# Designs tried in a protein design run: peptides against a protein of PDB entry 2AUS. Part 162

Target 1, 323 residues: chain A of PDB entry 2AUS
Amino acid sequence: ADIKREVIVKDDKAETNPKWGFPPDKRPIELHIQYGVINLDKPPGPTSHEVVAWIKRILNLEKAGHGGTLDPKVSGVLPVALERATRVVQALLPAGKEYVALMHLHGDVPEDKIRAVMKEFEGEIIQRPPLRSAVKRRLRTRKVYYIEILEIDGRDVLFRVGVEAGTYIRSLIHHIGLALGVGAHMAELRRTRSGPFKEDETLVTLHDLVDYYHFWKEDGIEEYIRKAIQPMEKAVEHLPKIWIKDSAVAAVAHGANLTVPGIVKLNAGIKKGDLVAIMTLKDELVALGKAMMSTQEMIERSKGIAVDVEKVFMPRDWYPKLW

## One batch from the design tools (peptide; made by RFdiffusion4, then SolubleMPNN)

Design b2_p21_2_s1
Fold by OpenDDE base, seed 4:
Parts: C-alpha cells; structure tokens; sequence
Structure b2_p21_2_s1 (fold): chain B 323 residues (1-323), chain A 21 residues (1-21)
C-alpha cells in the first residue's frame, strides 16, 4: 500500500462536470452506507464470518463481505465492505498485511541470535499452507517485507511483520523456532494492517457500530456512523488507477470495456493482467478490471481495449450517457 | 519433516542468492 504511484496525465484539458456523480465525501448517509467499508477491529473469539453477520444485523444490511479472513483467536483490522461495495473485497484479498505477533520460544536463546535469525526471514520465504487452508498444500514463495522486533523478554518475542497476502504467520514463527534450534509457537496475533486499512482513527469496534447506529436512528445524529464507514474508494487506494473522461463513465458503468480514448490520466507501472481501479475525475470508483495493456501501451496507443471491466460499482445513472 | 526440508531448501536458496550478489 505504501508504493507511491506516479500519475501520468494524457489529457491535461479534461474537465469534469460538478453536477454529475457523487464524490466519496458528498454522498448522503444512506448512499455512503451502500458504498461503504468498515475498518473493523475484529475481537478475538468469533470467526470473520460471524462478525460480518453481526455487522449486517447491527446496520440492517442485506449484503456484506470481508477483505480477508482472520482466525477466531486473531484480533484487529478486518475491512468489511457493505451492500453495493461488497465486491470491493477482491481488491483487498491480494493486498499486503501487517501483524503484531507474540512468539514464544521453547528454549533459551541469546537475544543477538534471535535478532540475527529473524532478520534472515526478511525477503522471500518458502511456505506450505496449513491443512485447514482452502489453498492447495503446495510449496509456495511469499514475501516478508519487513520484521521489526518490538520487545524481547526471555523466551517471548514481540514483533511487527509486513507480509504478502496469504503468508501464514503461524508457519513463519514455526520456521523461526526451527532456525533458532529450540522451536517456537505463536502465542498471540493481531492484524494491524490490511492494504490501505490500518490501526488509525477509522478503526471501530462492534460496540461503536451499535452506538453509532443508535445515535443515527433514534437521535438523528449522522456524524458518528458517517465517520465509522469509509467510502469504498478507500478499499482501492493501493491499486493502480486509471482516471477516465466524464463521457466514458456511463459506458463503463453499463459494463463496457474501457478503451484508450477514455483515459485522462493513469498510474505508472501498470502491467498487462494487473487488477486496476477505474476512477472518475472526482475520484469515484466506477469499476475494477483487468489491464489489457501496460501503462506504456495505454500512453502510446490511440485505440484498443485498455481494461477488461470485471466488476462495476457505480450506478448507471450517476453520469449521463454521451454515446 | 516436510517443514525441515522446506527450511533447508530456503537456506540453500538464500545461500545461492548471496553467492550470486
């Protein structure tokens, strides 16, 4: 999520009509909820699916989905996409994750050796998914972006770890323990980040959601529930973006593929096959799609399909049909 | 164990990367 993506402008004269669409900060509360994502602090105990079911009951919702399973005993950042935003979770599944973990060693190890060995697990690691995972138990590489040791107290090692999606921290700790020669297990785990969602002022509990919904429905106070729900656009901040002309928005909202003439600006470093977010000039999410061209091809070509549109989010009526 | 063999392969891959840098 921390990759600053350069923005390349193709059409510097492109304007947007302020009367069209609903920018993320200008949605009425009901519409904001329909296109919302909650940065939930998942409590330890319940499954991620149980927590999603509770949110649906609390907020009187028909649909919701989560941005990546946390085990029952694992707490912390669980993005929950609401209603019309439910499918935005596909952008969060491949996103990097951060955890704080407590590792318990099964023997005494000098602190210098702990630090040296844990540093060795930064970079590419080989993992086998656990038996309980729906993922085929094939050996696979995963990236450990960083390991930060926070505290060492005898046999207890508290550390922060940034990882590629689908890295198993329990397996990482097991392998660290084997490398130390004494063995280790995961005592505690908290997820502190899921892509653009982190522990910040947007993190809310289930209790907060109950109270904030009550304040809205019984007292007419929208402020709290509005702040507790992020716009769906937050869930795509980590993706490469393509911004399109107002004249192209309605076509994409109807499920048409994005063609090169519709592009106003785009992020650098898009590759063919990448998941990309198609945005309006007001930073509204129109759709998610698969890049059919690189950034360079989208700059150099005058025509062709730039993005195969897979998931439309924007309603068809927010922008006029201009074709 | 299959996990020990994975760790040995990881160590070997890492040693090979360091020898190539």
Amino acid sequence: as target 1 above (323 residues)
Amino acid sequence: SADEAAIERFRALRAARRAAE
Scores: peptide ipSAE 0.000, ipTM 0.358, DockQ to the pose 0.021
Fold by OpenDDE base, seed 2:
Structure b2_p21_2_s1 (fold): chain B 323 residues (1-323), chain A 21 residues (1-21)
Amino acid sequence: as target 1 above (323 residues)
Amino acid sequence: SADEAAIERFRALRAARRAAE
């Protein structure tokens, strides 16, 4: 999520009509909710599915989905996409994650040895999925991007860890304990980041949502519930983006593939096969799709399919048909 | 911050374990 992507402009004269679409910050409250994502502070105890069901009841919603399962005992950042935005969670599943973990050692180990061994677990690690995972229990590699030891207190080690999606922190702690020679277990775990969602002013509790919904429905105050829900575009901030002409928006919103002439600007470093977000010039999410060309091919070619459109989000009527 | 609250919960859990030893 922290990778700054260069923006390459292909058409510097392309303008957008201010009368078309609904920019993320200009949606009426009902429309904002229908295209919303909550940065939820999941409490320990309930499953991620139970929490999604509670949000649906609290906010009177038909549909919602979460951006990656947290175990019942695990707290912290759980993105919950609402209504028409529900399918944006597919962009969050492959995103990197950060956790704060408490590891308890089963014996005494010198602090210098703890620090040295934990540093060796940065990089590529071999993991086996836990028995409860729907994933086949094949050995697989995962990236540990960083380990930051926050505090060591005897046999208790508090640390921050950044990991590739589908890295099991419980398994990491078990292997660290084996490498230390004394064994270890995960005492507590909190997720502090899921792609673009982190612990910041946008993080809200289930209680906050109850109160904010009440303020809107009973008192007519929409400000709190508006701030508690992020636009769905937040859920794609970590993806490479392609910005398109107003004349291409309605076609893509009808499920047509994006062709090269529709591109105004794009991020550098797109590869064939990448998941990309198709955006308007007002930074509205039109669709998610698979890149059929690299960034370089999209610049050099005058025609062809740039993106195979997999999931449309934008309504068909926000932009006029210009074909 | 939510990070600070998490760290404080972890400190409380460690303190409770030490009191039980």
Scores: peptide ipSAE 0.020, ipTM 0.523, DockQ to the pose 0.581; fails the geometry check
Fold by OpenDDE base, seed 5:
Structure b2_p21_2_s1 (fold): chain B 323 residues (1-323), chain A 21 residues (1-21)
Amino acid sequence: as target 1 above (323 residues)
Amino acid sequence: SADEAAIERFRALRAARRAAE
């Protein structure tokens, strides 16, 4: 998520009509909800699925989905995509995660040894998914991006950890404990980040959502519920982006593949096969798709399919058909 | 920050566990 991507401009004269579309900051409240993502503070106890079901009930929604399962006992950042934005979770599932964990050691270990061994777990680790995982229990590599020890107090180690999606912190702690020679277990875990979603002023509880929905429906105050729901575009901030001409938007919104002539600007470092976000010049999410070209090919070529459009989000009528 | 509050909650939980042992 933290990879700054350069923006390469192909057409510096491309303009956008301010009358077309609904930029993320200009959506009526009902439309904002339809294209929303909640940065939920998941409480400990319920499953991620139960929490999604409760949000649907609270907000009177037909559908919602979450950006990556948290275990019942795990609290913190759970992105919940709403209604028409529900499928944006496919962008969040592969996103990096951050956690704060409390590890309890089963024996006494010198602090210097704890620090040294935990630093060795930065980088690539081998994990086996737990028995209760829907994922086949195959050995796999995962990246630990960083481990930051926050506090050591006897046998208790509080640390921050940034990890690749689907890294099991419980398994990491178990392996750290084995490497220390005393064993360890995960005492507490909180997810502090899921891709672009973090612990910030956008983080809301289920109780907040109840209250904010009530303020809107009964008191006519939309401010709180508007603030509690992020635009779906937030859920793709970590993806490489391709910005397209106004004339290409309606075609892509109808499910047409993006062709090279439609590109105004794009991020550097796109590879063939990457998941990319197709954006308007107003930073509206049109669609997610698979890059069929690299950034370099999209710059050098005058024609061809740049993106195989997999999922359209934008309504077909937000931009006029200009073909 | 929300992160600081989470860290402080974990510190408090750890302190409470130690006081119970």
Scores: peptide ipSAE 0.019, ipTM 0.554, DockQ to the pose 0.541
Fold by OpenDDE base, seed 3:
Structure b2_p21_2_s1 (fold): chain B 323 residues (1-323), chain A 21 residues (1-21)
Amino acid sequence: as target 1 above (323 residues)
Amino acid sequence: SADEAAIERFRALRAARRAAE
């Protein structure tokens, strides 16, 4: 999520009509909710599915989906995409995660040794998925981006860890315990980040959502519920982006693949096969798709399919059909 | 238990971070 991507301009003369579309900051409250993502502080106890069901009841919604399962006992950042934005969660599945974990050691270990051994787990690790995972129990590599020890109190080690998607912190702690020679288990876990969603002012509880919905429906105050819901575009901030001409928006919104002539600007470093976000010049999410070309090919070529459009989000009527 | 005290410290740290952000 923190990787700054260069923006390459292909068409510097491309303009956008201010009358077309609904930029994220200009959506009426009902439309904002229809294209929203909640940065939910999941409580410990309920499943991620139960929490999504509660949000649907609280906000009177037909559809919602979460940006990656948290175990019942695990609290913290659970992005919940709403209504028409529900499928934007697919952008969050491959995103990096951060956790704060409490590891309990099964024996006494000098603090210097704890620090030294935990630092060795930065980088590539080998993991086997747990039995409860829908993922095949094959050994696989995962990246640990960083480990930050926050506190050591005897046998209790509180640490922050940044990891590749699908890294199991319970398994990491087990392996750290083995490397320390005493064994260890995960006592507590909180997710503090899921891609672009983190612990910040946008993090809301289920109780906040109840109160904010009542303030809107009973008191006519929309400010709180508006702030509690992020635009769906937030859920794609970490993806490479391609910005398209107004004349290409309606075609993509109808499910047509993006062709090279429709590109105005794009991020550097797109590879064939990457998940990319197709954006308007007003930073509205049109669709997610698979890059069929590299950034360089999209610049050099005059024609061809740039993106295989997999999921459309934008309504078909926000931009006029210009074909 | 030592584990309960550690969990309480973890919860307190979590609450403090939310208040500071």
Scores: peptide ipSAE 0.019, ipTM 0.527, DockQ to the pose 0.064

Design b2_p21_2_s2
Fold by OpenDDE base, seed 2:
Formats: sequence, C-alpha cells, structure tokens
Structure b2_p21_2_s2 (fold): chain B 323 residues (1-323), chain A 21 residues (1-21)
Amino acid sequence: as target 1 above (323 residues)
Amino acid sequence: SRDAEWIARFRALRAARRAAE
C-alpha cells in the first residue's frame, strides 16, 4: 500500500467541470454513507459477519460487506464497505495484511535461536488452509514480507508480521514452533493493517458508531458520523489508477469499457490482467476493471480497449452523457 | 509508540493468565 506509483500524464490540458460529480470531500452526509467504508476496530469475540450485521443495524443500512475475514478471537482493522460501496471489498481481499501476534513457545529456547529461525520465515512459505476455511485445503505458497520481533520474554514472543492476503498467522506460528523444536501456539492476534486501512485516527469502535449515529439523528450533529466513515475511494488507494476525461465518465458509469482516448493520466507499472481503479479528475471512483493493456501500451496506442469494466460504483447521472 | 501500547497490553494479558493459572 505504501508504494508510491509514478503518474504519467497523457493530456496535460484536460480540465474538469466543477459542477459535475461529487468529490469524496463534498458529498452530503446521506450520500457519503451510501459510498462509505468504515475502518472498524473489530472486537474479539464476534465473527466478522456478526459485526457487519451489527453495523447494518446501528446505521440502518440495507447492505454492507467486509474487506477480509478476521477469526472471532482476532481483533483489529476490519474495513466495512457500506451500501453502494459494498462491492469495493473486492479491492481489499487481495491486499497485503499486517498483524501483531503473541506466540507462546512450549519449551525454553535461547533468544538468538528464536531470532535466527524467525528470520528464515521471511519470504515464500508453504501453507495448508485450516479445516474451517472456505478455501480448498490445497497446499499453497504465501509471502511473508517481513517479521519484526518486538519483545521476547521467556517463552512469549511478541512480533509484527506483514503478509500476503490469505496467509494464516496461526499456521505460521505452528511452523515456527516446529522449526524451534519445542512447538508453539498463537496466544493473541490483532490485525493492524488491511491494505490502505491501518490503525490511525480513522479507526472506530462499534460503540463510537452507536454514539455518532445518535448525535446525527437526535442532535442533528453530522460531524462525528462523517469522520467515522471514509469515502469508498480510500479502499482503492493501493490499486493502480487511471484518470479519465469528463466526456468518458458517463459511458463508463453505464458499463462501457474504457477506451484509450478517454485516458488523461495513469499510474506506471500497470500490467495486462491487473485490477485497476478508474477515477475522475476529481478523484472519484467510477469503476473497477481489468487492465487489457499495460501502461506502456496505453501510452503508445491511440485506440483500443484499455480496461474491461467489471464493477461500476458511480451513478449514471453524476456526469452528463457526452457521446 | 503503538508498539509500546501493544507490548503493554500483551504484558497485562500474560500477567492475567499467570494469575489464573
């Protein structure tokens, strides 16, 4: 998520009409909620599905979805996409995750050996999904991006770990314990990051949401509930982006594929087959789609389908039909 | 730092487990 992508400009004279659309910072509160994502601090105990059901009840919503399951006993960062933004979770499912974990060793191991063995688990690991996962129990590789030991206290090891989506920290700890020769189990786990969502000032509890909704509905104070909900565009910050002309927005919002002439600017490093976010010049999310060209092909070609549009988010009436 | 807060929280949880044992 922290990789700054270069922005390549194709049309430096492209302007946007300020009267069209609703930029993320200028949405009325009802519209902000309809296109919102909550950075929820999931408590330990409930399932991720139960928490989503509670949010729907608290905020009087018809639809919501979460950006990747946390086990009942696991706390921390759970992005919850609301209403018309519900499908944006597709962008979050493949995103990298960070956790803080407490590993308990079943025997005494010298600290130097703990550090040496845990460093060997950085990189590619082989995992079998747990029995309770919706994923077929096939052996698969996953990336461990980094392991940072925060504290060693006898048999207790506190560490930070960055991992590829769908890496099971419980399984990682089990394998570390086997490699140490004494065995280990996961005592505690918290997710500290899910793609662009992290522990920061945007992290809110279920209790906060109850209070903030009441302040809005009973007292007419919108400020708290507005701050507690992020715009759906936050959920695509980690994706490569393509910014399009005002004249192309309505067509894409109607489900038309993006063609090369509609592109104003784009991120470097897009490959054919990548998930990309199609944005307006006001940084509004129009749609998610599959890149049909590389960045280089989108620069060099004058015509052709650049993006196969898979999921439209923007309403059809925010921009005029100009085709 | 957030790491210091997590260290403190996990120390408290370990102390509570040891007291229950």
Scores: peptide ipSAE 0.019, ipTM 0.536, DockQ to the pose 0.877; fails the geometry check
Fold by OpenDDE base, seed 3:
Structure b2_p21_2_s2 (fold): chain B 323 residues (1-323), chain A 21 residues (1-21)
Amino acid sequence: as target 1 above (323 residues)
Amino acid sequence: SRDAEWIARFRALRAARRAAE
């Protein structure tokens, strides 16, 4: 989410028709919900799946999905994509995560040693997934982007940690404890960030959703539920983007691959095989796909498949067919 | 327990961050 991506303009003459599409800020409330993502404060206790089921009941939804499992005991940022946006969660799976963790040491360690050893865990670490993970228990490298110690009191260490997707904080704490020579365990964990979703004004509880839905349905006040739901485009803010001309939108919305002539502008640094978001010139999400070219190839080539379209989000009728 | 106190502190810190952002 924090990676600033340069935007390269390929066609500076491309215009967009203001009558076509539904920009994120102009969606009627029902449409906003159908293309929404909730930044949920998951309570401790329930599974991520139970929480998704509750949201579906509260908001009278047919479909929803979460942007990456939190263990039952773990609280905090759980993006929940709604209805037609449900599949946007695939963009959040590879996204970086931040946590605040309470580590309990099994022995006394000088504070200076705690600080020194924890700093050594910044960078590449080797982990084995826990038994409870659906992931094969193979050794794998993961990045720890940063460790920020917030508080040390005797054997209790409160810290913030930024990690690559699929880094296990429980395993990190176990290894820190081993390196300290006394052992340690994870006493509490909260996820404070999942890609573009963080602990901010958009973070809502299940209770908030109950109230906000009631205010809309019973009192006719849509403001609260509108603010509680983010547009699906929020869930792709961290991805490299390709913006396409209006004449290409309908074809992509029908599942056609994006060809090079459809590109108006794009982010720098796209590699072949990257997950990319295909956007309109009004910053509407059309589809997710796999880049078949680098940014440089998309600039230099006059033709060819730029993106293999994997998941379409935009309805087929928002833009006219121009073929 | 000491753990319960730290968990309470941790919860308060989470709430404070959410209010500040």
Scores: peptide ipSAE 0.019, ipTM 0.518, DockQ to the pose 0.109; fails the geometry check
Fold by OpenDDE base, seed 4:
Structure b2_p21_2_s2 (fold): chain B 323 residues (1-323), chain A 21 residues (1-21)
Amino acid sequence: as target 1 above (323 residues)
Amino acid sequence: SRDAEWIARFRALRAARRAAE
């Protein structure tokens, strides 16, 4: 998520009308909630689906969805997209994850050997999805971006791990234990990051949400609930972006594909087939779509479909129809 | 055992990485 993408400007003269749209910082509280994502600290015990149902009840919502399942016993960062933003979770499912894990070894191993072997698990690993996974049980590669050992206490190893989406930490720990020759199991797991969502000032509990909703509804204090809900644009910060002309926004908001003439600026390194976020010049999320061209093709070509629009988020009336 | 097969595959993958360095 922390990869700063270069921004290539295609039209340096493009301006935006300040009267059009609702930038993330200028949404009325009701609209902010409709286009919101909660960075929830999921408690241990409930399923991710139960927690989403609780949020819907607390906030009186019709629809919500989560940005990637945590097992019942696993706590930590669970992005929950609200109402009109619910489908933004599709941007979070493929995002990298970070965990803090406690591994318990089934035998005594020198610390130097633990450190050496765990370092060898950085990079590409082979995994088989567990039986309970909806994912087809084929052998697959996954990236371990980093392993940071935080503490070693005898047979207990506390570590931070950054992984590709759909990496099973339980399976990683099992294989580390096999490589150490003594075996191991996962004692505890907390998710500390899901793409752009991390343990920071935006992380809130279910109890916080109860209190903040009551402060708004009973006392008229919207500040707390406003801070507890992130704009949906937060959920796409890790995606490559394409910024479009004001004149193209209404067409895309009506479900039209983005054509090359509508592009003002774009991130470098977009490949054909990538999931991309289509943004206004005010950093409002218009839509998610599939890139039909590379960044280079979008620069060099004068016409053609740049993005196949898969999901529109922006209301049709935020920008005028200019076609 | 399934574990022995996995260990062998992990060892082969590690060997292949070291050979590509």
Scores: peptide ipSAE 0.012, ipTM 0.422, DockQ to the pose 0.022; fails the geometry check
Fold by OpenDDE base, seed 1:
Structure b2_p21_2_s2 (fold): chain B 323 residues (1-323), chain A 21 residues (1-21)
Amino acid sequence: as target 1 above (323 residues)
Amino acid sequence: SRDAEWIARFRALRAARRAAE
């Protein structure tokens, strides 16, 4: 669920200079690409790494990274962060995922029993990672946020599932099959969501990217490639945000920790240890960091380190150094 | 609806599998 986070204002008089920075909607095309994320429709067949390599070739990029591995046979939403935005994928790794899955049962089961048993798999489940996973094969808990059955036809069950990051749908289906007493396997899987990235008008194919790059480079038409690339700020929409004064931006862009006096407004519900996005008053991503205080502590305190800055994205020269 | 599109894709995939058997 897109948790609507309340915004608490600490400084209602804080203004921003319109001459400083580059708001996401006002970036020249080259700069937009440098700070971009593609909502890619990954085809079945290639690895996520191969697809990233193809995007780098198609768009003539030096660097890119993906927002969470899809298996070769799995299609759908693969966020691909470009160039200077490559490290923003760190924000997407812990994000919830949604899939549509086709489960095939190995025996006949009454529909009412299928529905009842699948409902019991909402909540905490115990999983062992597959052998092919780079993750240590230790038993771990994962959350299933919801299961929505879309269609049942005999032994075939089509369902939507929302899960915690690193939940294995293949293992979930195996356990559902065991609970039904007949066994089951995953016939098809598509990822329909990765955090803020969904199957919407921003979803593009590799073929679309080839065509759109051609239109830009050969025909001088940048509109298509501009629309195919989302600003990196899209990749942090699901994170709690802290908005900072113009006078604090350059220091954070140089890698300084965010101190409490720099905060203009912030989301409610930040806990110590949370990953947070540090934003300008123009909604530009400055950095990702670890909250060193709760929202309440950031409101009540006059001083101290609010955020330990881990990853800077903004160039050092977009805002003036005011120290 | 998004669900209708998935149902349609699923039905097409099943039809293709049944035709290949």
Scores: peptide ipSAE 0.190, ipTM 0.778, DockQ to the pose 0.773; fails the geometry check

